Peptides against a protein of PDB entry 5HOI. Designs and how they scored, part 81

Target 1, 351 residues: chain A of PDB entry 5HOI
Amino acid sequence: FRYMPFSPAGTPFGFTDRRYLTMNEVGYVSTVKNSEQYSITVSFFDVGRFREYHFEDLFGYDLCFLNEKGTLFGQSKTGQIQYRPHDSIHSNWTKIIPLQAGERITSVAATPVRVIVGTSLGYFRSFNQFGVPFAVEKTSPIVALTAQNYRVFSVHYSQFHGLSYSLSELGTSSKRYYKRECPLPMSLPNINSDMKKDANLDYYNFNPMGIKSLFFSSYGDPCIFGSDNTLLLLSKWRSPEESKWLPILDSNMEIWKMSGGKETTDIHVWPLALAYDTLNCILVKGKHIWPEFPLPLPSEMEIRMPVFVKSKLLEENKAILNKKNEIGADTEAEEGEEDKEIQIPVSMAAE

## One batch from the design tools (peptide; made by RFdiffusion4, then SolubleMPNN)

Design b1_p13_5_s1 (from b1_p13_5, 9 letters changed)
Fold by OpenDDE base, seed 1:
Structure b1_p13_5_s1 (fold): chain B 351 residues (1-351), chain A 13 residues (1-13)
Amino acid sequence: as target 1 above (351 residues)
Amino acid sequence: SALFEQIKKAVAR
C-alpha cells in the first residue's frame, strides 16, 4: 500500500497531459503539464458569480481543495501549500509544511475560515484562512480530508484496523471531536475484481482507497462515495450512540434502472456534492470511470433511501393485499402456494 | 427527469 495524495473528485492524468485536481459543486480545478511546469485553471459552474482564473505552477501541485472563497493547493512531497482567494482583494499565501523523511501530505482541505493539512504519518495541522497555525495533532494516518465551515471530516487508514473516520470541529481555542477514529464501513477496492479492467488500474494506482469523493451535505452531514459507487451519509453524528452510516444511494442501481435494466458498463457516476435530496454528479460515459476533457455538465441524481423504497413497497403491498382481501371476501380460498417473489411492480421501474 | 433524459441520451449514443 502507498499513501497517495487525495483530493475530492480528483482524476488521474491517465495517458494525457491533463487532469482534474479537484471538483465539487463550486467548480473544477484542472492542471496541464507543460514540460517541467504546470498550468492550473480554476473554473466555476456559476460563471456569473465567479471568474475563471489560471496561473503557472512551478511546484507541481498534486493536492487541491476548492471552496467558495478560494483554492488550496498542496505539493505532497515538498510540503508546500498555497492558498489562492478567488477575489483579488485577499492576497495569496504560501507555506511549507515541515515533513519528516518519507512523510507526505495526503490530503488538504479549506473552508472560508480554516485550512487543514493531513499527512501519511497522521499529522493533522490546522490553520486559519490566512495560514496562521492553530495546532498540530498526531492521529492515525490521514488518507482524505474534507471540511465545511469549522467542521472537518477525516478518513484514516491503518494496516491493522482498515478505514476509520473522525468528525471534528475546529473552534477558536480547541478541537472538539464528535467522532474520533471510528470504524468506517466503506468497502475498499478489491484488487482481484476491480483491477481486472485495465481502465480501472490507472485510477486505483492514483487512488488506492477508491474514495471518489467526500464532502459535507447541504445539511452538514459527512458524505463519502467509494469504489462501490454507493453514497454513504453519516446520520445523527451529534448523538455518539445513534450515529450511523446510511447507504442513501446506490448509483449503479440507479443507472441500471434509468437504462431500463440494461447492463451499462460505460456509464459512471462521478460525485460532486449532496444538495438536499440530490446528488450533484458528472455522468461519465466511456472507458474511464472518471471525467475527461471537456467536463460534461453536472447532473442531479435524486436520492431514494432504500429504507423508504422498502417501506413504500411494504405499504403498497399491504394496500394491495388489503384491496385483494376486500374484493376476495366473496370468492373461495384456493390455497395456491404462490411463491413469495416480491414482484416489484412494473410501474416503479418506469419513473 | 432531465437526468433520465440525459442518461437515455448517454445510453442511446
Scores: peptide ipSAE 0.020, ipTM 0.572, DockQ to the pose 0.154
Fold by OpenDDE base, seed 5:
Structure b1_p13_5_s1 (fold): chain B 351 residues (1-351), chain A 13 residues (1-13)
Amino acid sequence: as target 1 above (351 residues)
Amino acid sequence: SALFEQIKKAVAR
């Protein structure tokens, strides 16, 4: 296993000279490779509130986190981080995170009040928005971070224990844990199922954990979107004994429903944020599971608990078809079954 | 969470 730099909804270069470093509900950060240099552009969905800006990157930033006040950049190997406020009133700042031999920054997060750096050795470093350090804590190896206000959602990986998560609040004087290295019930990428398409191999080489994104909902609940295209939400996290992960959206099931029960292998959900009861996402059409350039407009998907299993609906529809065939309705031949529009129950279509 | 209560209401319908 190799620790790779993770950024929320970041994309690989693939066969191109450009990729998204990160994207969320605020906007998207792109980088273009030009020889040994990079040009970074910070773009926004609300063009009335924010002005797009760009700069030359001589360091090759491979980590990024975007918020409403600024963008945090990081270089996983050198330990360089840079915070760039969107407002020109506030100064940019740069720091070097001290890394041990073989240590990498694996993830960075920034809020208007905190900057967080996580490493492959499990160093959790916290700063204020001006880069003043608060603390260094040793945890299990960090693979992903997100933050909202004073709260941090961290994902950890151990070769022995798999994925775990922490939920913490970074006060001025102390760190409080709501959850500390608890098991994360997220499926890891399966090489045999997920990598059947060459296009997916490039993605999993870029992101071995298959975490497409993680964020806090508009209600402040931790969310994670894995390789299984299921949105998990951490419910009741304030009550340690009652806390549970809820599968609040199966995006493959939703695409299947939206397609009238057709198997669509060319449409993919790319998660941005959870706003109330809707997943803000990019609907990606094509060979790659990630958005290319130009970025499509964001779409909304209503969150639903996956109470219906496609296999069960297929079995029920086959049983209905078999009963119709027994009643002497015409034998339409076997070859056309793959593209037959599966009649979605009216209860599922009206949701 | 408010979302959990919404989901619980949606599933109870």
Scores: peptide ipSAE 0.005, ipTM 0.367, DockQ to the pose 0.031
Fold by OpenDDE base, seed 4:
Structure b1_p13_5_s1 (fold): chain B 351 residues (1-351), chain A 13 residues (1-13)
Amino acid sequence: as target 1 above (351 residues)
Amino acid sequence: SALFEQIKKAVAR
């Protein structure tokens, strides 16, 4: 296993000279390779609130986090980080994170009040928005970070324990844990099934954990979207005894329902953010599970608890067809019934 | 929903 630099909703280069470093509800950061240098563009969905900007990157930033006040960049190997406020009134700052031999920055996060750096050795480094350090903590190896205000959601990986998560609050004087290295019930990519498709190999080489994104909801709940295309939300995290992961959206099931029960292998959900009861996402059409260039407009997907199982609906429809055949309706049962249009009950259809 | 129409249009292409 190799620790790779992770950024929320970041995409691989694939066969192209360009990729998204990160994207969320605020916007998207792209990089274009030009010989030995990169051109970075920071783009926004709210073009009335923010102005797109670009700059030359001589360092090869492979980590990024976008917020409403600025963009944090990082270089996983050199330990260089740069914060660029969107407002020209505030100065950019650059810092080198000291890395041990073989240590890499694996993830970075930034809020208007905190900057966080996580490493492959589990160093958790916290700073204010001006790059003034608060603390260094040793944790299990960090594979992903997100932050909202003073809260940090971290994902950890151990070869012995698999995936874990922490939820912490970075006060001025102390770090508080709500959750500390608790088991994360997220499925890892299946090497044998998912990697045999050439189209996905580039993605899993880029992101071995299959974490498409992680974010805080508008209510401040930690969310994670894995390779299984299920949105998990951490509910009741303030109450240790009541805290649980909720599978609040099976995006494959929702696409299947919306297709009229047809198997669609060419439509993919790319998560951006969760606002109230709506997943902000990019609908990707094609062989790649990630968005290409140009970026499609964001779509909104309503949250639905996966109460219905596809197999049960298929069995119910087969039972209805068999009853029709017993009543002497000449419905040729073609063996290819798995790809036939399944009547979705109106109560299950998205309005 | 607008999403449902987008998905239908994406599946029909």
Scores: peptide ipSAE 0.020, ipTM 0.550, DockQ to the pose 0.157
Fold by OpenDDE base, seed 3:
Structure b1_p13_5_s1 (fold): chain B 351 residues (1-351), chain A 13 residues (1-13)
Amino acid sequence: as target 1 above (351 residues)
Amino acid sequence: SALFEQIKKAVAR
């Protein structure tokens, strides 16, 4: 395992000169390699509220976090971070994070009030929006960060304990934990199944944890979207005993439903944000599981608990067909039975 | 559905 720089919904270069550094409900940040330099563009979905901007990157920023007030950039190896407000009222600032030998910045997050830096050695560094440092904390190795207002959702990885998470609030005087290095019940990428397609190998080399994104919902609940394409939401995190991860969307099941029960291997959900009861996402069509250029328009997908398993629906439909054949209905067994549009029960479409 | 309402209630709590 190697600690790789993580940004929410970031994409690999693959065989191209361009990638997305990050994307969410606010917009998307792209970088284009130009010889030894990079050109970064910060684009927005609400073009009436925000103006797209670009700049030359001489440092090769490989970490990014976008919010409604600015963009945080980071360089995983050098420890350089830069915050760029979207408005001209506040100046850009740059800082070097001190790194030990072999230490990497693994993730960065920014809110209008906080900047957070996590490292491969588990240094959790917090700053205000002006880059003034707060306390430095030593945690388990950080692999992913997101933040909303004063709250931070961190994912940790230990070779001994696997994945864990923390949920904390960065007040003015102290850090409060709601959850502290609790087990995260997320499946890691299955190298043998998920990597069989060459198109996925590049992604898992870029993101070994398979965390496509993590964010806070509009209600302020931590969300994570893994390699299994299941959206997990942390429910009741204010009550330690009642706190649980809810699988609120199986995106593979929803794609299957949207396709009328057809096996679609070329459509993928790329998560952006959770707003109320809808996952804001990019529907990716093509060879790669990540969005390419140009970025498709965001889509909304209604959240539903994965109550139905595709395999059970297939078995039930086969059992219904077999019963019809036993009753002497000469329904010609067309040889193409596996690719037949499975009528999704109207109850499953309406629920 | 009744399930979706249960999820909304489980998430909103």
Scores: peptide ipSAE 0.006, ipTM 0.386, DockQ to the pose 0.036

Design b1_p13_5_s2 (from b1_p13_5, 7 letters changed)
Fold by OpenDDE base, seed 1:
Structure b1_p13_5_s2 (fold): chain B 351 residues (1-351), chain A 13 residues (1-13)
Amino acid sequence: as target 1 above (351 residues)
Amino acid sequence: DPLFERIRKATAR
């Protein structure tokens, strides 16, 4: 295992000179290698509200977080961070985070009111939107961060305990914990089964935790999307005893349903955000599980608790087809078996 | 791919 820089929905370079540093519901940040330099572009989905901008990156930023007010950049090895407001009225600022020997910035997050930096040694550094520091706390090693308003969702890794999470609120005077280093019930990528495809090995080397993204929902609930393509939501986090992770979407199952039960090995869901009852995502076609260039338009996938067993649905559909063939034995229509769509029962809306 | 276009239409905003 190696600590790698994490950004929400960031993509590897692969065999190309370009990648996405981050993407979410606001937009996407791309970087292109140009000799010893990088060219960064900040693009938006709402072109009426925001203007695309670009700049030359001399530092090689490998961390990014995009929000509605600005973009935070970070360099994992040097400790340099830069905040760039989208509005030209506000000035850019740059800061160097002090790092120990071998320490890396592993994740950064920014809201309109807070900037957060997490490291491989578990240093949690908080700032206001102008780069004024509040506090430094030492936690378990941080592997991922996201933030909304004053709230921070952090993922931690221990070699002995695996993945944990914290949920905190960064007030003006103090940090409040709603959850502090609680077990995270997310599966790590399986090196032995899935690494038969070179594309999966490249992604694992880029992101060894398999966390494709993490975000807060529109209701302010922590969400995480792992390598298993399941969206987990932290429910009832305000009540410590009632708080639980809910698997609110199996994206592989939903793609299988929408295909009419056909095997789809080259269609992938790339998560952006959870807006109300819909996962905002990019649908990816190809060998790579991540979006390439140009970025397709976002899609919406309705959240659904995974209550259906694929094997049972296939058995029930075979039984229905066999009964229809027994009744229809008199009509010779050799309509080829391959195009028969599986009738999936309308999911009862969970009330 | 007709299958991908079907899924894309089912998930269109």
Scores: peptide ipSAE 0.377, ipTM 0.914, DockQ to the pose 0.774
Fold by OpenDDE base, seed 5:
Formats: C-alpha cells, structure tokens, sequence
Structure b1_p13_5_s2 (fold): chain B 351 residues (1-351), chain A 13 residues (1-13)
C-alpha cells in the first residue's frame, strides 16, 4: 500500500496532460502540464457569483480543496500549501508544513474559518483561514479530509484495523470529538475483480482507497462515496450511541433502474455534493469512471436507500414475461431479447 | 447514445 494525495472528486491524468485537482458544488479546479510547470484554473458553476481565475504553478500542486471563499492547494512531498481567496480583497498566503522523512501530506481541507492538513504519519494540523496554527495532533494515518465551518470529517487507515473515521469540531481553544477513530464500514477496492479493466488500475494507482469523494451534506452530515459507488451518510452523529452509517444511494442501482434494467457498464456517477435529498454529480460516459474535459453540466440524483435486490427483480420480470407469452399477447414480439426494458415497479422508479 | 441521454434527462436540474 502507498499513501497517495487525496482531494475530493480529484481525477488522474490518465493518458492526458490535464486533470481535475478537485471538484464539488462550488466548482472545479483543473491543472495542465506545461513542460516543467503547471497551469491551474479555478472554475465555478455559479458564473454570476464567481469569476474564473488561473495561475502558473511552479510547485506541482497535487492536493486541492475548494470552498465558497477560496481554494487551498498543497504539494504532498514538499509540504508546501497555498491558500488563494476568490476575492481579490484578501491576500494569498503560502506556508511550508514540516514533514518527517517519508511523510506526505495526504489530504487538505479548508473552510472560511479553518485550514486542515493531514499526513501519512497521522499528523493533524489545524490553522485559521490566515494560516495561523492552532494545534498539532497525532492520530492514525490520515488518508482523506473534508471540513464544513468548524467541523472536520477525517478518514484514517491502519494496516491492522482498515478504515476508520473521526468527526471533530475545531473551536478556538479546543478540539471536540463527536467520533474518534471509529470503524468506517466502507468497502475497499477489490484488486482481483475490478482490475480486469486497465482504466480501473489507473484509478486504483491514483486513489488506492477508492474514496471518490467525501463532503458534508447541506444539513451538516458527513458523507462518503467509495469505489462501490454507494453514498454513505453518517446519521445521528450528535448521539454517539445512536450514530450509524446509512447507505442512502446505490448509484449503480439507480443507473440500472433508469436504464430499464439494461447493462450500463460505460455509465458512471462522479459525486460532487449532497444538497438536501439530491446527490449533485457528473454523469460520465466512457471507459474512464471519472469526467474528462470539458466538464459536463452537473446532474441531480435523488437519494434512495437500496432496499431491492436486482436478482429478484430480474426473476420477477422473467416470470411476468413468460406468463404474457403463455396468454398469447402478440404485440411485443419484434424487439430482440436484449432490448426488452425491465418493468421497474413505479415505487422504485424516480418520481 | 439514446440510453445515456435518457438518464441525463431524468437527472437534469
């Protein structure tokens, strides 16, 4: 296993000279290789509220976090971080995070009030929005971070314990834990089953944990979207004993339903955010599970708990088709067996 | 692809 730099919904270069460093509901950050340097562009979905900007990156930033007030950049190997406010009223600042031998910055997060840096040795570093340090804590190795206001959702990895998570609040004087290194019931990428496609190997090498994104919902609940394309939401996190992960969307199942039960191996959901009861996402068509350039417009997918078993629905629909054929209903004979839409019960269709 | 466009339309904002 190798610790790789993680950014929410970041994409690999693949066979191209360009990638997305991060994307969410606010916008998307791209980087293009230009000889020994990079050109970074910060783009927004709300073009009326924000102006796109670009700059030359001489450091090769491989970490990014975008919020409504600015963009945080990081270089995983050198420990350099840069915060760039979207508004020109506030100055950019740069800082070097001290790293030990072999230590990497694995993730960065920024809110309008906090900057967080996580490392492969489990150093959790907190700053204000101006880069003034608050504290350094040593945790289990950090593989992913997101933050909203004063709250931080961190994902940790141990070779012995697998994935864990913490949910904390970064006050001015103290860190409060709501959850501290609790087991995270997210499936890891299965190397043996999924690696039959070269595109999956490229993505695994970029992101070995398969965490496509993590964010807070509009209601302030921690969300994670793994390699299994299931959106998990942490419910009741204020009550430690009642807190549970809810699988609120199986995106593969929803695509399968919307297809009329057709095989959709070339259609992928790329997560951006959870806004109310809808997953904001990019629908991707192709061999790569991540969006290419130009970025398509975001789509909305309604959250639905996966209560139905695909195999049972296929058996029930086969039984209905066999009964219709026995009753001599002549009308549906001309569509080839592969093109027969599965009647998904109306209760399972998106209204 | 008509299937992809159907899904895209069903998930349009």
Amino acid sequence: as target 1 above (351 residues)
Amino acid sequence: DPLFERIRKATAR
Scores: peptide ipSAE 0.380, ipTM 0.913, DockQ to the pose 0.791
Fold by OpenDDE base, seed 2:
Structure b1_p13_5_s2 (fold): chain B 351 residues (1-351), chain A 13 residues (1-13)
Amino acid sequence: as target 1 above (351 residues)
Amino acid sequence: DPLFERIRKATAR
């Protein structure tokens, strides 16, 4: 394992000269290799509200966080960060984060009021939106960050304890913890099963934790989407004893349902955000689990707790077919068992 | 792919 720079829904270069540095509900940031430099484009889904912009990147930014007011960039090795407001009213600013020998910036986050930098040694650095520092805290090694308003969701990694998370509020005078380095019940990528496919190895080398994205919901709940394609939501986080992770969507199950129970190994969900009761995502068709260029329009998937077992639905459909055959309903042709569209009960498709 | 287009339509805003 090595610490890699993480950005929410960031994609690898793969075999291309381009990748997404980050994407969410606001838009997507792309970078293209141009010889010794990069060209960065900040694009938006709401083209009426925001104007696309681009710039030349001489530093090779490998970290990014997009919000409604600006974009934060970071270079994991040099410690350089840059904040670029989307408007031309506010100035861009650049800062160098002091790094120790072998330390890397592993993640960055920005809200309209806070900038956060996390490192491989567990340095948590907080700033205002103008790059004025508030504090430096030593935590367990940080592997991912997201933030909304004054709240920060951080994911930590220990070689001894695996994944943990923190949820904190960055006030003007102090940091408050709602959760501090609590166990994160997210499945890590299974190297032995998944690495039989070269495309999974490339993604694992880019993102060893398999965290495709993390964000706050529209209601301000921490969400994480792992390599298992399950969306986890932290419920009741204000009540320490009642707080729990809820698997609110198995995206593989939902794709399988929408397919009529067909094999869908080449259809992938790429998470953007949770807006109310819908996962905003990119549907990806192909070998790669991440979106390519051009970026498709976002899709919405209704959140549904994974209550259903595929095997039971298959058995129930077989039992219904057998009963229809016993009642002498006309022999619709035996299309092979693999091509039979599974009737998902409307109640099971609405809950 | 007709299946992918069906899923895309079912998840369209």
Scores: peptide ipSAE 0.376, ipTM 0.913, DockQ to the pose 0.751
Fold by OpenDDE base, seed 3:
Structure b1_p13_5_s2 (fold): chain B 351 residues (1-351), chain A 13 residues (1-13)
Amino acid sequence: as target 1 above (351 residues)
Amino acid sequence: DPLFERIRKATAR
């Protein structure tokens, strides 16, 4: 196992000179290799609210987090971080995070009020938005971070215990835990099944945990989207005894439904954010499970608990077709039985 | 791909 730098919805270079460092509901950050340098562009979906900007990166930033007020960059090996406010009123700042031999920054997060750095040795470093340090805590190895306001969702990895998560609040005086290194019921990528396609191997080498993204919902609930393309939401996290992970969307099932029950092996959901009852995402068509360039417009997918089984829906639709044929309803044209679009009942699309 | 465009349309804002 290798600790890789993680950024929410970041993409690999693959065979290209460019990738997305991160993307979310605010926008997307891209980097292009220019010989020994990189050119970084920070782009926004709301072009009326924000102005796109770019800069030359001499450090090779491989970590990024975008919010409504600025962009945090990090270099996993050197420990350099840079915060760039979107507004010119506030100055950029740079800091070196002290790293031990073989330690790497594995993830960074930034809110308008906090900056968080997590490492492969489990150092959790917190700062204000101006890079003033609050604390250093030793945790289990951090593999992913996200943050909203004062709250931090961290994913940890142990070789012995697998994935765990923490949910904490970084107040002015102290860190509060709502959850502390609790088991995370997320499936890891299956190396043996998925590695048959070169594109899946490239992604696995980039992101061995298969965490496509993690974010807070608009309601402030921690969300994670794994390699199984299922969106998990942490419900009732304020009540430790009632807290549970909910599979609120199987994106492969929803694509299958929208396809009229056709197999869609070349259509992928790339998660951005959860806004109310909709997953903001990029629909990707192609060999790669991640967005290419240019970035398509975001799509919205309604959240739905995966209560339906494909086989039952297929059987019910076959039974409806057979009944229609028995009632002597006009057999319109011999399109082969396999190509008939399955009408998914609107009721099953509303529950 | 007409199928992809149908899905894109169904998920358009």
Scores: peptide ipSAE 0.380, ipTM 0.914, DockQ to the pose 0.789

